# Peptides against a protein of PDB entry 1EMU, part 80

Target 1, 132 residues: chain A of PDB entry 1EMU
Amino acid sequence: PPYLKWAESLHSLLDDQDGISLFRTFLKQEGCADLLDFWFACTGFRKLEPCDSNEEKRLKLARAIYRKYILDNNGIVSRQTKPATKSFIKGCIMKQLIDPAMFDQAQTEIQATMEENTYPSFLKSDIYLEYT

## One batch from the design tools (peptide; made by RFdiffusion4, then SolubleMPNN)

Design b2_p21_7_s2 (from b2_p21_7, 10 letters changed)
Fold by OpenDDE base, seed 4:
Structure b2_p21_7_s2 (fold): chain B 132 residues (1-132), chain A 21 residues (1-21)
Amino acid sequence: as target 1 above (132 residues)
Amino acid sequence: MSDDELIEEAIKLGIEEQLSR
């Protein structure tokens, strides 16, 4: 069953709509849902290929992600991303150089945070165990 | 669109991308 695959890797968990839902519920209870939301936002952003019709929207989205998750020094995403990574993102925003991969490093760092902390905890949680 | 609305759309797109893999 899918829930067994969820225990094998974080990616397996995130490849399943039920897995995502349960994991996000868990993260909300832990006060760190922003980790997953940011991760998916980065994925969505990367899928927006640059073109004449969406360039302005891409810039607005990049700025929104930056303001919500990177700029706030008290936010969990900001606390779990390296200063150099945040500085790079800020530079992209200021220069309006909005490459689809501009959040990749930050996404990787947030993924590592989830792998090391919240994902293992989820597998020990009542939410997951009661589902199995 | 507000920042939250833009991010919400991006999250939805990200989830769709992940689920399609």
Scores: peptide ipSAE 0.844, ipTM 0.976, DockQ to the pose 0.929
Fold by OpenDDE base, seed 5:
Structure b2_p21_7_s2 (fold): chain B 132 residues (1-132), chain A 21 residues (1-21)
Amino acid sequence: as target 1 above (132 residues)
Amino acid sequence: MSDDELIEEAIKLGIEEQLSR
């Protein structure tokens, strides 16, 4: 069953609608839902192909992600991303060089944070265990 | 669109992308 696959890999959890829902609920209780929201926001951002008609929107979105998750020093995403990674993102925004991959390193670092901390904790949580 | 609205749209798109795998 799907819930057993969730215990085998974070990817299996995140490619399942029920898995995403339960995991996000858990993260909200832990005060760290921003980790998952940022991760998906990066995926969504990367999916937007650069073109003349969407450049302004892509820039606005990049700025929004930056302001909410990277610039916020009190945020968990900011605390779990490396200074060099944050500086790179800032540079892209300041120079208006909005490459689809500009958040890839940050997304990787946040994914590692989830895999090392919140994902294992989720598998030990009442939310997950009661679902099984 | 506000920053939050843009991010919510991106999150939705990201989830859809992940679920389509």
Scores: peptide ipSAE 0.845, ipTM 0.976, DockQ to the pose 0.927
Fold by OpenDDE base, seed 3:
Structure b2_p21_7_s2 (fold): chain B 132 residues (1-132), chain A 21 residues (1-21)
Amino acid sequence: as target 1 above (132 residues)
Amino acid sequence: MSDDELIEEAIKLGIEEQLSR
C-alpha cells in the first residue's frame, strides 16, 4: 500500500494526496506547516514559465513568497535556510531578476530540514501509525 | 491578488505538479 512507500522516502509521501494531507496535519500540530507550504509554493513557482503574460504575476508571487517565508527571521522557513540562500533570494527580488529556479536552493534546504526532523517524526506519529 | 492568495495558488499548483508525477 502507498503508506509503505511513504516510509521509504519523503518524495513518495509528497507524491500522494493522502500522504500530503496527513503530513500537513502532522506539521500543523508541530507548528511547522510552513515548511511544506513553502516547499509546494516553490514547486508551483518553478512551474510558471516566464513570459510576457505572467511576468508581473511571477514577480508578485516571488515577492509574496519572500515576504512570507524568507524575510521574517522568526519564521521557521527563515530559520532553516542559510543566510547566503536568503541573501540570494533577496537579491533576485531587489533586482527583479525572477528566474524560475530562484528558490531551488531554499527548497532544497527546507527539504533537508524536513527529512532530518519532521519526516522521521511523522513516521513515528500517531497519525501515521494509526493510518497503517 | 493578495500575497496569501498568490501563495495559495502556487501551493495548489505545486501539489498538482507533484501528484502528476
Scores: peptide ipSAE 0.844, ipTM 0.976, DockQ to the pose 0.930
Fold by OpenDDE base, seed 2:
Structure b2_p21_7_s2 (fold): chain B 132 residues (1-132), chain A 21 residues (1-21)
Amino acid sequence: as target 1 above (132 residues)
Amino acid sequence: MSDDELIEEAIKLGIEEQLSR
């Protein structure tokens, strides 16, 4: 069953609709749902190809992600991303250089945070164990 | 669109991308 694959890798968990739902519920209880939301937001942002028709929207989205997750020093995403990474993102925003990959390093760092902390805890949680 | 609305759309798109794999 899919839940066994979830225990094998975070990737398998995030490739499953039920897995995403349960994991997000767990993260909410832990006060760190922003980790997953940011991760998916970065994935969505990267899928938006630069073109004349979406340039303004891409810039607005980049700014939104920056303001919500990077600029907020009280947020868990900000606390779990390196200063140099946040500085790079700020630079992209200020220079209006909105490359599809501008959040890649931040996404990698947040993924590592989940891999090291919240994902293992999820597999020990009542939410996951009751599902199995 | 508000910042939250833009982010919500991005999250949705990100989830769809992962589910398509």
Scores: peptide ipSAE 0.845, ipTM 0.976, DockQ to the pose 0.942

Design b2_p21_7_s3 (from b2_p21_7, 10 letters changed)
Fold by OpenDDE base, seed 3:
Structure b2_p21_7_s3 (fold): chain B 132 residues (1-132), chain A 21 residues (1-21)
Amino acid sequence: as target 1 above (132 residues)
Amino acid sequence: MSDDELIEEAIKLGIEEQLSK
C-alpha cells in the first residue's frame, strides 16, 4: 500500500494526495505548515516557464513568496534557510532577475529541514500510525 | 491578484506537478 512507500521517502509521501493531506495536517498541528506550502509554491513557481505573457505575473509571484516566507524573520521558512540563500533570493528580486530556479536552493534547504525533523516525526505520529 | 492568491495558485500548481509523477 502507498503508506509503506511514504515511509521510504519524503518524495513518495508528497506524490500522493492522501500523503500530502495527512502530512499537512500533521504540520499544521506542529505549527510548521509553511514548510510544505513553501516547498509546493517553489515547485509551482519553477513550473511557470518565462514568456511574455507571464513575465509580470512571475515577478509578482516571486515577490509574494519572498515577502511571505523569506523576508519574515519570525517565520519558520526564514529560520530554516541559510543567510546566503536568502540574500541570493533578495538579490534576484531587487534586480528583477526571475529565473525559474531562483528558489531551488531554498527549496532544497527546506526539504532537508523536513527530512531531518518533521518527516521522521510524522512517521511516528498518531495520524500516520492510525492510517497504517 | 493578492500575494496570498498568487501563492495559493502556485501551491496548487506545485501539487499538480508532484502528483503527475
Scores: peptide ipSAE 0.840, ipTM 0.974, DockQ to the pose 0.928
Fold by OpenDDE base, seed 2:
Structure b2_p21_7_s3 (fold): chain B 132 residues (1-132), chain A 21 residues (1-21)
Amino acid sequence: as target 1 above (132 residues)
Amino acid sequence: MSDDELIEEAIKLGIEEQLSK
């Protein structure tokens, strides 16, 4: 069953609707749902290919992600991303250089945070164990 | 659209991308 795959890799967990739901519920209880939300927001942002029709929207979205997750030093995403990474993103925003890959490094760092901390904890959680 | 609305759409798109695999 899929829940066994979830224990094998974070990737498998995030490729499954039920896995995402349970993991997010767990993260909310831990006060760190922003990690997963940011991760998916980055994926969604990268999926938006630059073109004349979506340039303004892409800029607005980039600014929104920056303001919510990167700029706020009190946020868990900000605390779990490297200063150089945050500085790079800020630079992109200020210069209005909105490349689809501008959040890639930050996403990688947040993924590592989940891999090393919240994901293992999830597999030991009542939420996951009761599901199995 | 508000910042939260834009992010919500992006999250939805990101989830759809992962689920498409």
Scores: peptide ipSAE 0.840, ipTM 0.974, DockQ to the pose 0.927
Fold by OpenDDE base, seed 4:
Structure b2_p21_7_s3 (fold): chain B 132 residues (1-132), chain A 21 residues (1-21)
Amino acid sequence: as target 1 above (132 residues)
Amino acid sequence: MSDDELIEEAIKLGIEEQLSK
């Protein structure tokens, strides 16, 4: 069953609709749903290929992600991303150089945070165990 | 669109991308 695959890798959990739902519920209870939301937002952002019709929207989205997750020094995403990574993102925003990959490093760092902390805890949680 | 609306749309797109794999 799918829930067994979820225990094998974080990616298996994140490519399953039920897995995402349960994991996000868990993260919300732990006060760290922003980790997953940011991760998916970065994926969505990267899928928006630069073109004349979406350039303004891409810039607005990049700024929104920056303001919500990176600029807030007390936010969990900001706390779990390296200063150099945040500085790079800020630079992209200030220079309006909005490359599809501009959040990749931050996404990687947040993924590592989930791998090391919240994902293992999820597999020990009542939410997951009662689902099995 | 507000910042939250833009992010929500991006999240949905990101989820769809992951589910498509």
Scores: peptide ipSAE 0.840, ipTM 0.974, DockQ to the pose 0.928
Fold by OpenDDE base, seed 5:
Structure b2_p21_7_s3 (fold): chain B 132 residues (1-132), chain A 21 residues (1-21)
Amino acid sequence: as target 1 above (132 residues)
Amino acid sequence: MSDDELIEEAIKLGIEEQLSK
C-alpha cells in the first residue's frame, strides 16, 4: 500500500496526494508547515518559464516567496536556510534577475531539513500510525 | 494578487507538478 512507500522515501510521500495531506497536517501541528509550503512554492515557481507576458508576475511571486519565507527571520524556513543562500536570493530579487532556478539551493536545504527531522518524526506520528 | 495569493497559486502548481511524476 502507498503508506509503506511513504516510509521508504520522502519522495514517495510527496508524490502522493494523501501523503502530502497527512504530512502537511503533521507539520502544521509541529508549527513547521512552512517547510513544505516553501518546498512546493519553489517547485511551482520553477515551473513558470520566463517570457515577456509573465515576467512581472514571476518577479512578484519571487518577491512574495522571498518576503514570506526568506526575509522573515522568525520563520522556520529562514532559520533552516544558509546565510549565503538567502543572500543569493536577495541579490536576485534586488537585481530583478529572476531565474527559474533561483530558489533551488534553498529548496534543497529545506528538503534536507525535512529529511533529517520532520519526515522521520512524521513516520512516528499518530497521524501516520493511525493511518496505517 | 497579494503575496499569499501568489504563493498559494505557486504551491498548488508545485503540488500538481509533483503529483504528475
Scores: peptide ipSAE 0.840, ipTM 0.974, DockQ to the pose 0.926

Design b2_p21_7_s4 (from b2_p21_7, 8 letters changed)
Fold by OpenDDE base, seed 4:
Structure b2_p21_7_s4 (fold): chain B 132 residues (1-132), chain A 21 residues (1-21)
Amino acid sequence: as target 1 above (132 residues)
Amino acid sequence: MTDDELIQEAIELGIQVQLSR
């Protein structure tokens, strides 16, 4: 069953609609749903290839992600990203150099945070165990 | 679009990317 694959890797969990839903519910209860939302937002952002028709929208989206998750020093995403990573993102925003990969390092750091803490905790949670 | 609307759209796109893998 899919839930067994979820226990094998975080990626397997995030490749499943039910897995995503359950994991997000868990994260919300833990007050850290922003970790997953940011992770998916970065994935979506990276999918948007630069072109004349979407350049302005991509810039607006990058700014939105920056303002919501990076700029807020009290936010969990900001607390779990390295200062150099945040500075790089800020630089991209200020210079309007919006490369599809500009959030990759931040996404990697947030993924590591989930791997080290929230994902293992999820597998021990009532939400997951009652689903199995 | 508001910041939240833009982010929500990106999240939904990101989810679809993962689900299509």
Scores: peptide ipSAE 0.854, ipTM 0.977, DockQ to the pose 0.931
Fold by OpenDDE base, seed 3:
Structure b2_p21_7_s4 (fold): chain B 132 residues (1-132), chain A 21 residues (1-21)
Amino acid sequence: as target 1 above (132 residues)
Amino acid sequence: MTDDELIQEAIELGIQVQLSR
């Protein structure tokens, strides 16, 4: 069953609708849902190919992600991303150089954070164990 | 669109990308 695959990899958990739902519920209980929201926001952002019709929207979205998750030093995403990574993103925003991959390093760091802490904790949580 | 609306749209898109894998 899918829940066994969820225990094998975070990606298996995140490519399953039920897995996403349960994991997000768990993260909300832990006060760190922003980790997952940021991760998916980055994935969505990267999917948007640069073109004349979406250039302004992509810039606005990049700014929004930056302001919500990177700029706020009290936020969990900001606390779990390296200064050099945040500086790079800031630079992209300031220069309006909005490459689809501009959040890749930050997404990787947040993914590592989840894999090191919240993902293992989820697998030990009542919500997951009761689901199995 | 507001920042939150833009982000929510991106999140939903990101989820669909992962679900399509």
Scores: peptide ipSAE 0.854, ipTM 0.977, DockQ to the pose 0.943
Fold by OpenDDE base, seed 5:
Structure b2_p21_7_s4 (fold): chain B 132 residues (1-132), chain A 21 residues (1-21)
Amino acid sequence: as target 1 above (132 residues)
Amino acid sequence: MTDDELIQEAIELGIQVQLSR
C-alpha cells in the first residue's frame, strides 16, 4: 500500500496526493509547513519557462518567494538555508536575472532539512501511524 | 495578484508536477 512506500522515501510520500496532505497537516502542527510549501513553490517556479509574455509574472513570483521565505529572518526556511544561498537568490532578484533554477540550491537545502528532521518525525507521528 | 496568491499558484503547480512523476 502507498503508506508503506511513504516510509521508504520522502520522494514517494511527495508523489502521493494523500501523502502530501497528511505530511502537510503534520508540518502545520509542528509549525513548519513553510518547508513543504517552499519546496513545492520552487518546483512550480522552475516549471515556468521564461518567455516574453510571462517575464513580469515570473519576476513577481520570484520576489514573492524571496520575500516570504528567504528574507523573513523569523521563518524556518530562512533559518534552514545557507547565507550564501540566500545571497545568491537576493542577487538574482536585484539583478532581475530570473533563471528557472535560481531556487534549486535553496530547495535542495530545505529538502535535506525535511529528510533529516520532519520526515522521520512524520513517520513516528500519530497522523501517519493512525493512517496505517 | 498578491504575493500569497502567486505563491499559492506556484505551490499548486509544484504539486501537480510532483504528482505527475
Scores: peptide ipSAE 0.854, ipTM 0.978, DockQ to the pose 0.928
Fold by OpenDDE base, seed 2:
Structure b2_p21_7_s4 (fold): chain B 132 residues (1-132), chain A 21 residues (1-21)
Amino acid sequence: as target 1 above (132 residues)
Amino acid sequence: MTDDELIQEAIELGIQVQLSR
């Protein structure tokens, strides 16, 4: 069953609708749902290829992600991303150089945070164990 | 759209990308 694959890799968990739902519920209880939300927001942002019709919207979205997750030093995403990474993103925003990959490094760092902390904890959680 | 609305839309898109893999 899929829940066994969830224990094998974070990717398997995040590729499953039920897995995402349960993991997010767990993260909310831990006060760190922003990690997953940011991760998916980055994936969604990267999917939006630059074109004349979506340039303004992409800029607005990039700014929104920056303001919510990167700029706020009280947020868990900001605390779990490296200063150089945050500085790079800020630079992109200020220069209005909105490349689809501009959040890739931050996403990688947040993924590592989940891999090392919240994902293992999830596999030991009542939420996951009761599902199995 | 508000910032939160834009982000929510991006999250939903990101989820769809992952589910399509």
Scores: peptide ipSAE 0.855, ipTM 0.977, DockQ to the pose 0.931

Design b2_p21_8_s1 (from b2_p21_8, 10 letters changed)
Fold by OpenDDE base, seed 5:
Structure b2_p21_8_s1 (fold): chain B 132 residues (1-132), chain A 21 residues (1-21)
Amino acid sequence: as target 1 above (132 residues)
Amino acid sequence: SAALEAESERVIEKLLEEEEK
């Protein structure tokens, strides 16, 4: 069943609607749901193809991601991303160099944080165990 | 997956709405 696959791969968990829902509930209780939202934001951002018609949208989205998750020094995403990574993103925003891959390193770092901490904890949580 | 794509879109839409405020 799907919940067994969730225990084998974070990717499997995030590919499942029920998995996402349960994991989000867990993260909210832990006060770190921003990790998941940032990860999905980066995924969505990267898939937007650069073109004249969506340049403004892409810039606004990049700025929104930056301001909400990177610039917030009290946020968990900011605390779990390296200074050099945050500086790079800031530079892209300031220069309006909005490459689809501009958040890739940050997303990688946040994914590592989830895989090392929140994801294992989720698998030990009452939320997951009671679901199984 | 469809679930992953849908969630990504949802999050992006929320971010854009907040940015407009």
Scores: peptide ipSAE 0.772, ipTM 0.958, DockQ to the pose 0.898
Fold by OpenDDE base, seed 4:
Structure b2_p21_8_s1 (fold): chain B 132 residues (1-132), chain A 21 residues (1-21)
Amino acid sequence: as target 1 above (132 residues)
Amino acid sequence: SAALEAESERVIEKLLEEEEK
């Protein structure tokens, strides 16, 4: 069953609608759902191809991601990303250089945080175990 | 996967809606 694949890979968990739902529920209880939302935001942002029709949307989205997750020094995403990474993102926003990969390093750092902490905890949680 | 793409899109749309407020 799919839940066995979830225990083998975070990627497998995030590729499954039910897996995403359960993991989000767990993260909300732990007060760190922003980790997951940021990860998905970065994935979606990178998918937006730079073009004339997407320019305004991409800029707005980049600003939204920056303001919600990076600029807030008290947020969990900000606390789990390196200062140099946050500084780079800030620079991109200020210069309006909105490359599709501008959040890649931050996403990598947040993914590592999840894989090393919240993901293992999820697999030990009542939420996951009751589903199995 | 379709689920991953759908969730990414959902989160993006939510962020954009919040930005408009």
Scores: peptide ipSAE 0.772, ipTM 0.958, DockQ to the pose 0.884
Fold by OpenDDE base, seed 2:
Structure b2_p21_8_s1 (fold): chain B 132 residues (1-132), chain A 21 residues (1-21)
Amino acid sequence: as target 1 above (132 residues)
Amino acid sequence: SAALEAESERVIEKLLEEEEK
């Protein structure tokens, strides 16, 4: 069953609608759902192909991601990303250099945070165990 | 996967909506 794959990798968990839902519920209880939302935001952002028709949308989205997750010093995403990474993103926003990969490093760092802490905890949680 | 893509799009749309406010 799919839930067994969830225990094999975080990627497998995030590739499943039910897995995402359960993991999100768990993260909300832990007060760190923003980790997941940021991760998905970065994924979606990277998939937007730069073109004339997407320029405004991409810029707005980049700014939204920056303001909500990076600029917020009280947020878990900000606390779990390196200062140099945040500074780079800020620079991209200020210079309006919106490369599809501009959030890649931040996403990697947040993914590592999930891999090291919340994901293992999720697999030990009542939410996951009751589902199995 | 379809689920991953759908969730990404959902999150993006929500962020854009918030940005418009």
Scores: peptide ipSAE 0.772, ipTM 0.958, DockQ to the pose 0.883
Fold by OpenDDE base, seed 3:
Parts: C-alpha cells; structure tokens; sequence
Structure b2_p21_8_s1 (fold): chain B 132 residues (1-132), chain A 21 residues (1-21)
C-alpha cells in the first residue's frame, strides 16, 4: 500500500494526496507546517516559465514567498535556512531578478530539515502508525 | 505526481490571493 512507500522516501509521501494531508496534520501539531507549504510554493514557482505573460505573476509570487517565509526571522522557514541563502533571495527580490531557480537552495535546505527531523518523527507518530 | 502538482498550485494560488489583500 502507499503508506509503505511513504516510509521509503519523503518524495513518495509528498507525491500522495493522503500522504500530504497526514503529514500536514502532523506538522501543524508540531508548529512547523510552514516547512511543507514553503516546499510546495517553491516547487510551483519553479514551474512558472519566465515569459511576458507570467512576469507579473512570478514577481508577485516571489515577493509573497519572500515576505511570508523568508523575511520573518521568527518563522521556522527563516530559522532553518542559511543567512547566505536568505540574502540571495532578498537580493533577487530587490533587483527584480526573478529566476525560476531562485528558491532552489532554500527549498533544498528546508527539505533537508524535514528529512532530518519532521519526516522521521512523522513515521513514528500516532497519525502515521494508526494509518498503517 | 498529480497530487504534488495540485498541491503546489493550491499553495501558490493561496499566496497570490493573500498578496492581493
């Protein structure tokens, strides 16, 4: 069943609607659901092509991601990303250089945080174990 | 996957809606 794949990789968990739902529920209980939302935001952002029709949307989205997750130093995403990474993103926003890959490093760092901490904890949680 | 893509789009749309407020 799918829940066995979830235990094999975080990516498998995030490729499943039920997996996403359960993991988000768990993260909310842990006060770190922003990690997941940021990860999905980065994924979606990278898929938007830098063309004339998407320019305004991409800039607005980049700003939204920056303000919600990076700018707030008290936020969990900000706390789990390196200063140089946050500085780079800020620079992109300020210069309006909105490359599709501008959040890649931050996403990598947040993914590592999840894989090292929240993902293993999820697999030990009542939410996951009761589902199995 | 379809689920991952759908969730990504959902999050993005929510962020954009919040940005317009």
Amino acid sequence: as target 1 above (132 residues)
Amino acid sequence: SAALEAESERVIEKLLEEEEK
Scores: peptide ipSAE 0.772, ipTM 0.958, DockQ to the pose 0.879; fails the geometry check

Design b2_p21_8_s2 (from b2_p21_8, 11 letters changed)
Fold by OpenDDE base, seed 4:
Structure b2_p21_8_s2 (fold): chain B 132 residues (1-132), chain A 21 residues (1-21)
Amino acid sequence: as target 1 above (132 residues)
Amino acid sequence: SEARDKASEEVIEKLLEEEEK
């Protein structure tokens, strides 16, 4: 069953609608839902290929991601990303250099945080265990 | 996956809505 695959990799969990829903519920209870939302935001952003029709949307989205998760020094995403990574993102925003990969390093760091902490905890949670 | 794509789109939509307010 799918829930067994979720325990094998975070990738499998995040490829499943039910897995995403349960994991997000768990993260909300832990006050860490922004980790997952940021991760998905980065994924979605990278999928937007640069073109004339996407320029305005991509710039707005990049700014939104920056303001929501990076600029807020008290936010969990900001606390779990390195200063150099945040500085790079800020530079991209200020210079309006909106490369599809501009959030990749930050996404990697947040993914590592989930892999090391919240994902293992989720697999030991009542939410997951009751589902199985 | 379709689930991942949907989740990404939902987050993006909310972010863009908040940015416009």
Scores: peptide ipSAE 0.774, ipTM 0.959, DockQ to the pose 0.891
Fold by OpenDDE base, seed 2:
Structure b2_p21_8_s2 (fold): chain B 132 residues (1-132), chain A 21 residues (1-21)
Amino acid sequence: as target 1 above (132 residues)
Amino acid sequence: SEARDKASEEVIEKLLEEEEK
C-alpha cells in the first residue's frame, strides 16, 4: 500500500495526495508547515517556462516566494537556509533575473531539513501510525 | 505526479493572491 512507500522515501510521500495531506497536518502541529509550502512553491515555480506571456507572472511569483519565506527573518524557512543562498535569491529579485532554477539551492536546503528532522518524526507520529 | 502538481499549484495560487493584496 502507498503508506508503506511513504516510509521508504520522502519523494514517495510527496507524490501522494493523502501523504501530502497527512504530512502537512503533522507539520502544522509542529509549527513548520512553511517548509512544505516553500518546497512546493519552488517546484511549481521551476515548472513555469520562461516566455513573454509568463514574464510578469514569474516575477510576481518569485517576489512572493522571496517575501514570504526568505525575507521573513522569523520564519522557519529563513532560519533553515544559508545566508549565501538567501543573498543569491535577493540578487535575482533585485536584478530581475528570474531563472527557473533560482530557488533550487534553497529548495535543496529545505528538503534536507525535512529529510533530517520532520520526515523521520512524521513516520513516528500518531497521524501516520493511525493511518496505517 | 498529479498530487505534487496539484499541491504546487495550490501554493502558487495562494502566493499570487497574497501578492496582489
Scores: peptide ipSAE 0.774, ipTM 0.959, DockQ to the pose 0.892
Fold by OpenDDE base, seed 3:
Structure b2_p21_8_s2 (fold): chain B 132 residues (1-132), chain A 21 residues (1-21)
Amino acid sequence: as target 1 above (132 residues)
Amino acid sequence: SEARDKASEEVIEKLLEEEEK
């Protein structure tokens, strides 16, 4: 069953609708749902191909991601990303150099945070265990 | 995956909506 795959890989968990839902519920209870939302935001952003029709959308989205998750020093995403990573993103925003990969490093760092903390905790949570 | 794509799109749509406010 899918829940067994979730325990083997965060990737598998995030590829499953039920897995995403349960994990997000767990993260909300822990006050760190922004980790997951940011991760998905980065994923979606990278999928947007740079082209004339997407230019405005991509810039707006990059700004939105930056403002919501990176700029706020009190946010969990900001706290779990390296200063150099945040500085790079800020630079991209300020220079309006919106490369599809501009959030990759931040996403990697947030993924590592989830891998080391919230994901293992989720697998030990009542939410997951009761689902199994 | 379809689930991942959907989740990503939902987050993006919300972010863009907030940006337009």
Scores: peptide ipSAE 0.773, ipTM 0.959, DockQ to the pose 0.888
Fold by OpenDDE base, seed 5:
Structure b2_p21_8_s2 (fold): chain B 132 residues (1-132), chain A 21 residues (1-21)
Amino acid sequence: as target 1 above (132 residues)
Amino acid sequence: SEARDKASEEVIEKLLEEEEK
């Protein structure tokens, strides 16, 4: 069953609607749902192809991601991203150099955080265990 | 995956909505 695959990799968990839902519920209870939301935001952002019609949308989205997750020093995403990574993102925003990959490093760092902490904890959680 | 795409789109839409406020 899918829940067994979830235990094998975070990738499998995040490719499954039920898995995402349960994991998000868990993270929300832990006060760190922003980790997952940021991760998905980065994924979605990278999918947006640069073009004239997307320019305004991409810039707004990049700014939104930056303001919500990176600039918020009290947020878990900010705490789990390196200063150099955050500075790079800020630079991109200020220069309006909105490359599809501009959040890749930050996403990698947040993914590592989930891999090392919240994902293992999720697999030990009542939410996951009761689902199985 | 479909699930990942959907999740990404939902987050993006919410972010854009918040940006407009």
Scores: peptide ipSAE 0.774, ipTM 0.959, DockQ to the pose 0.877

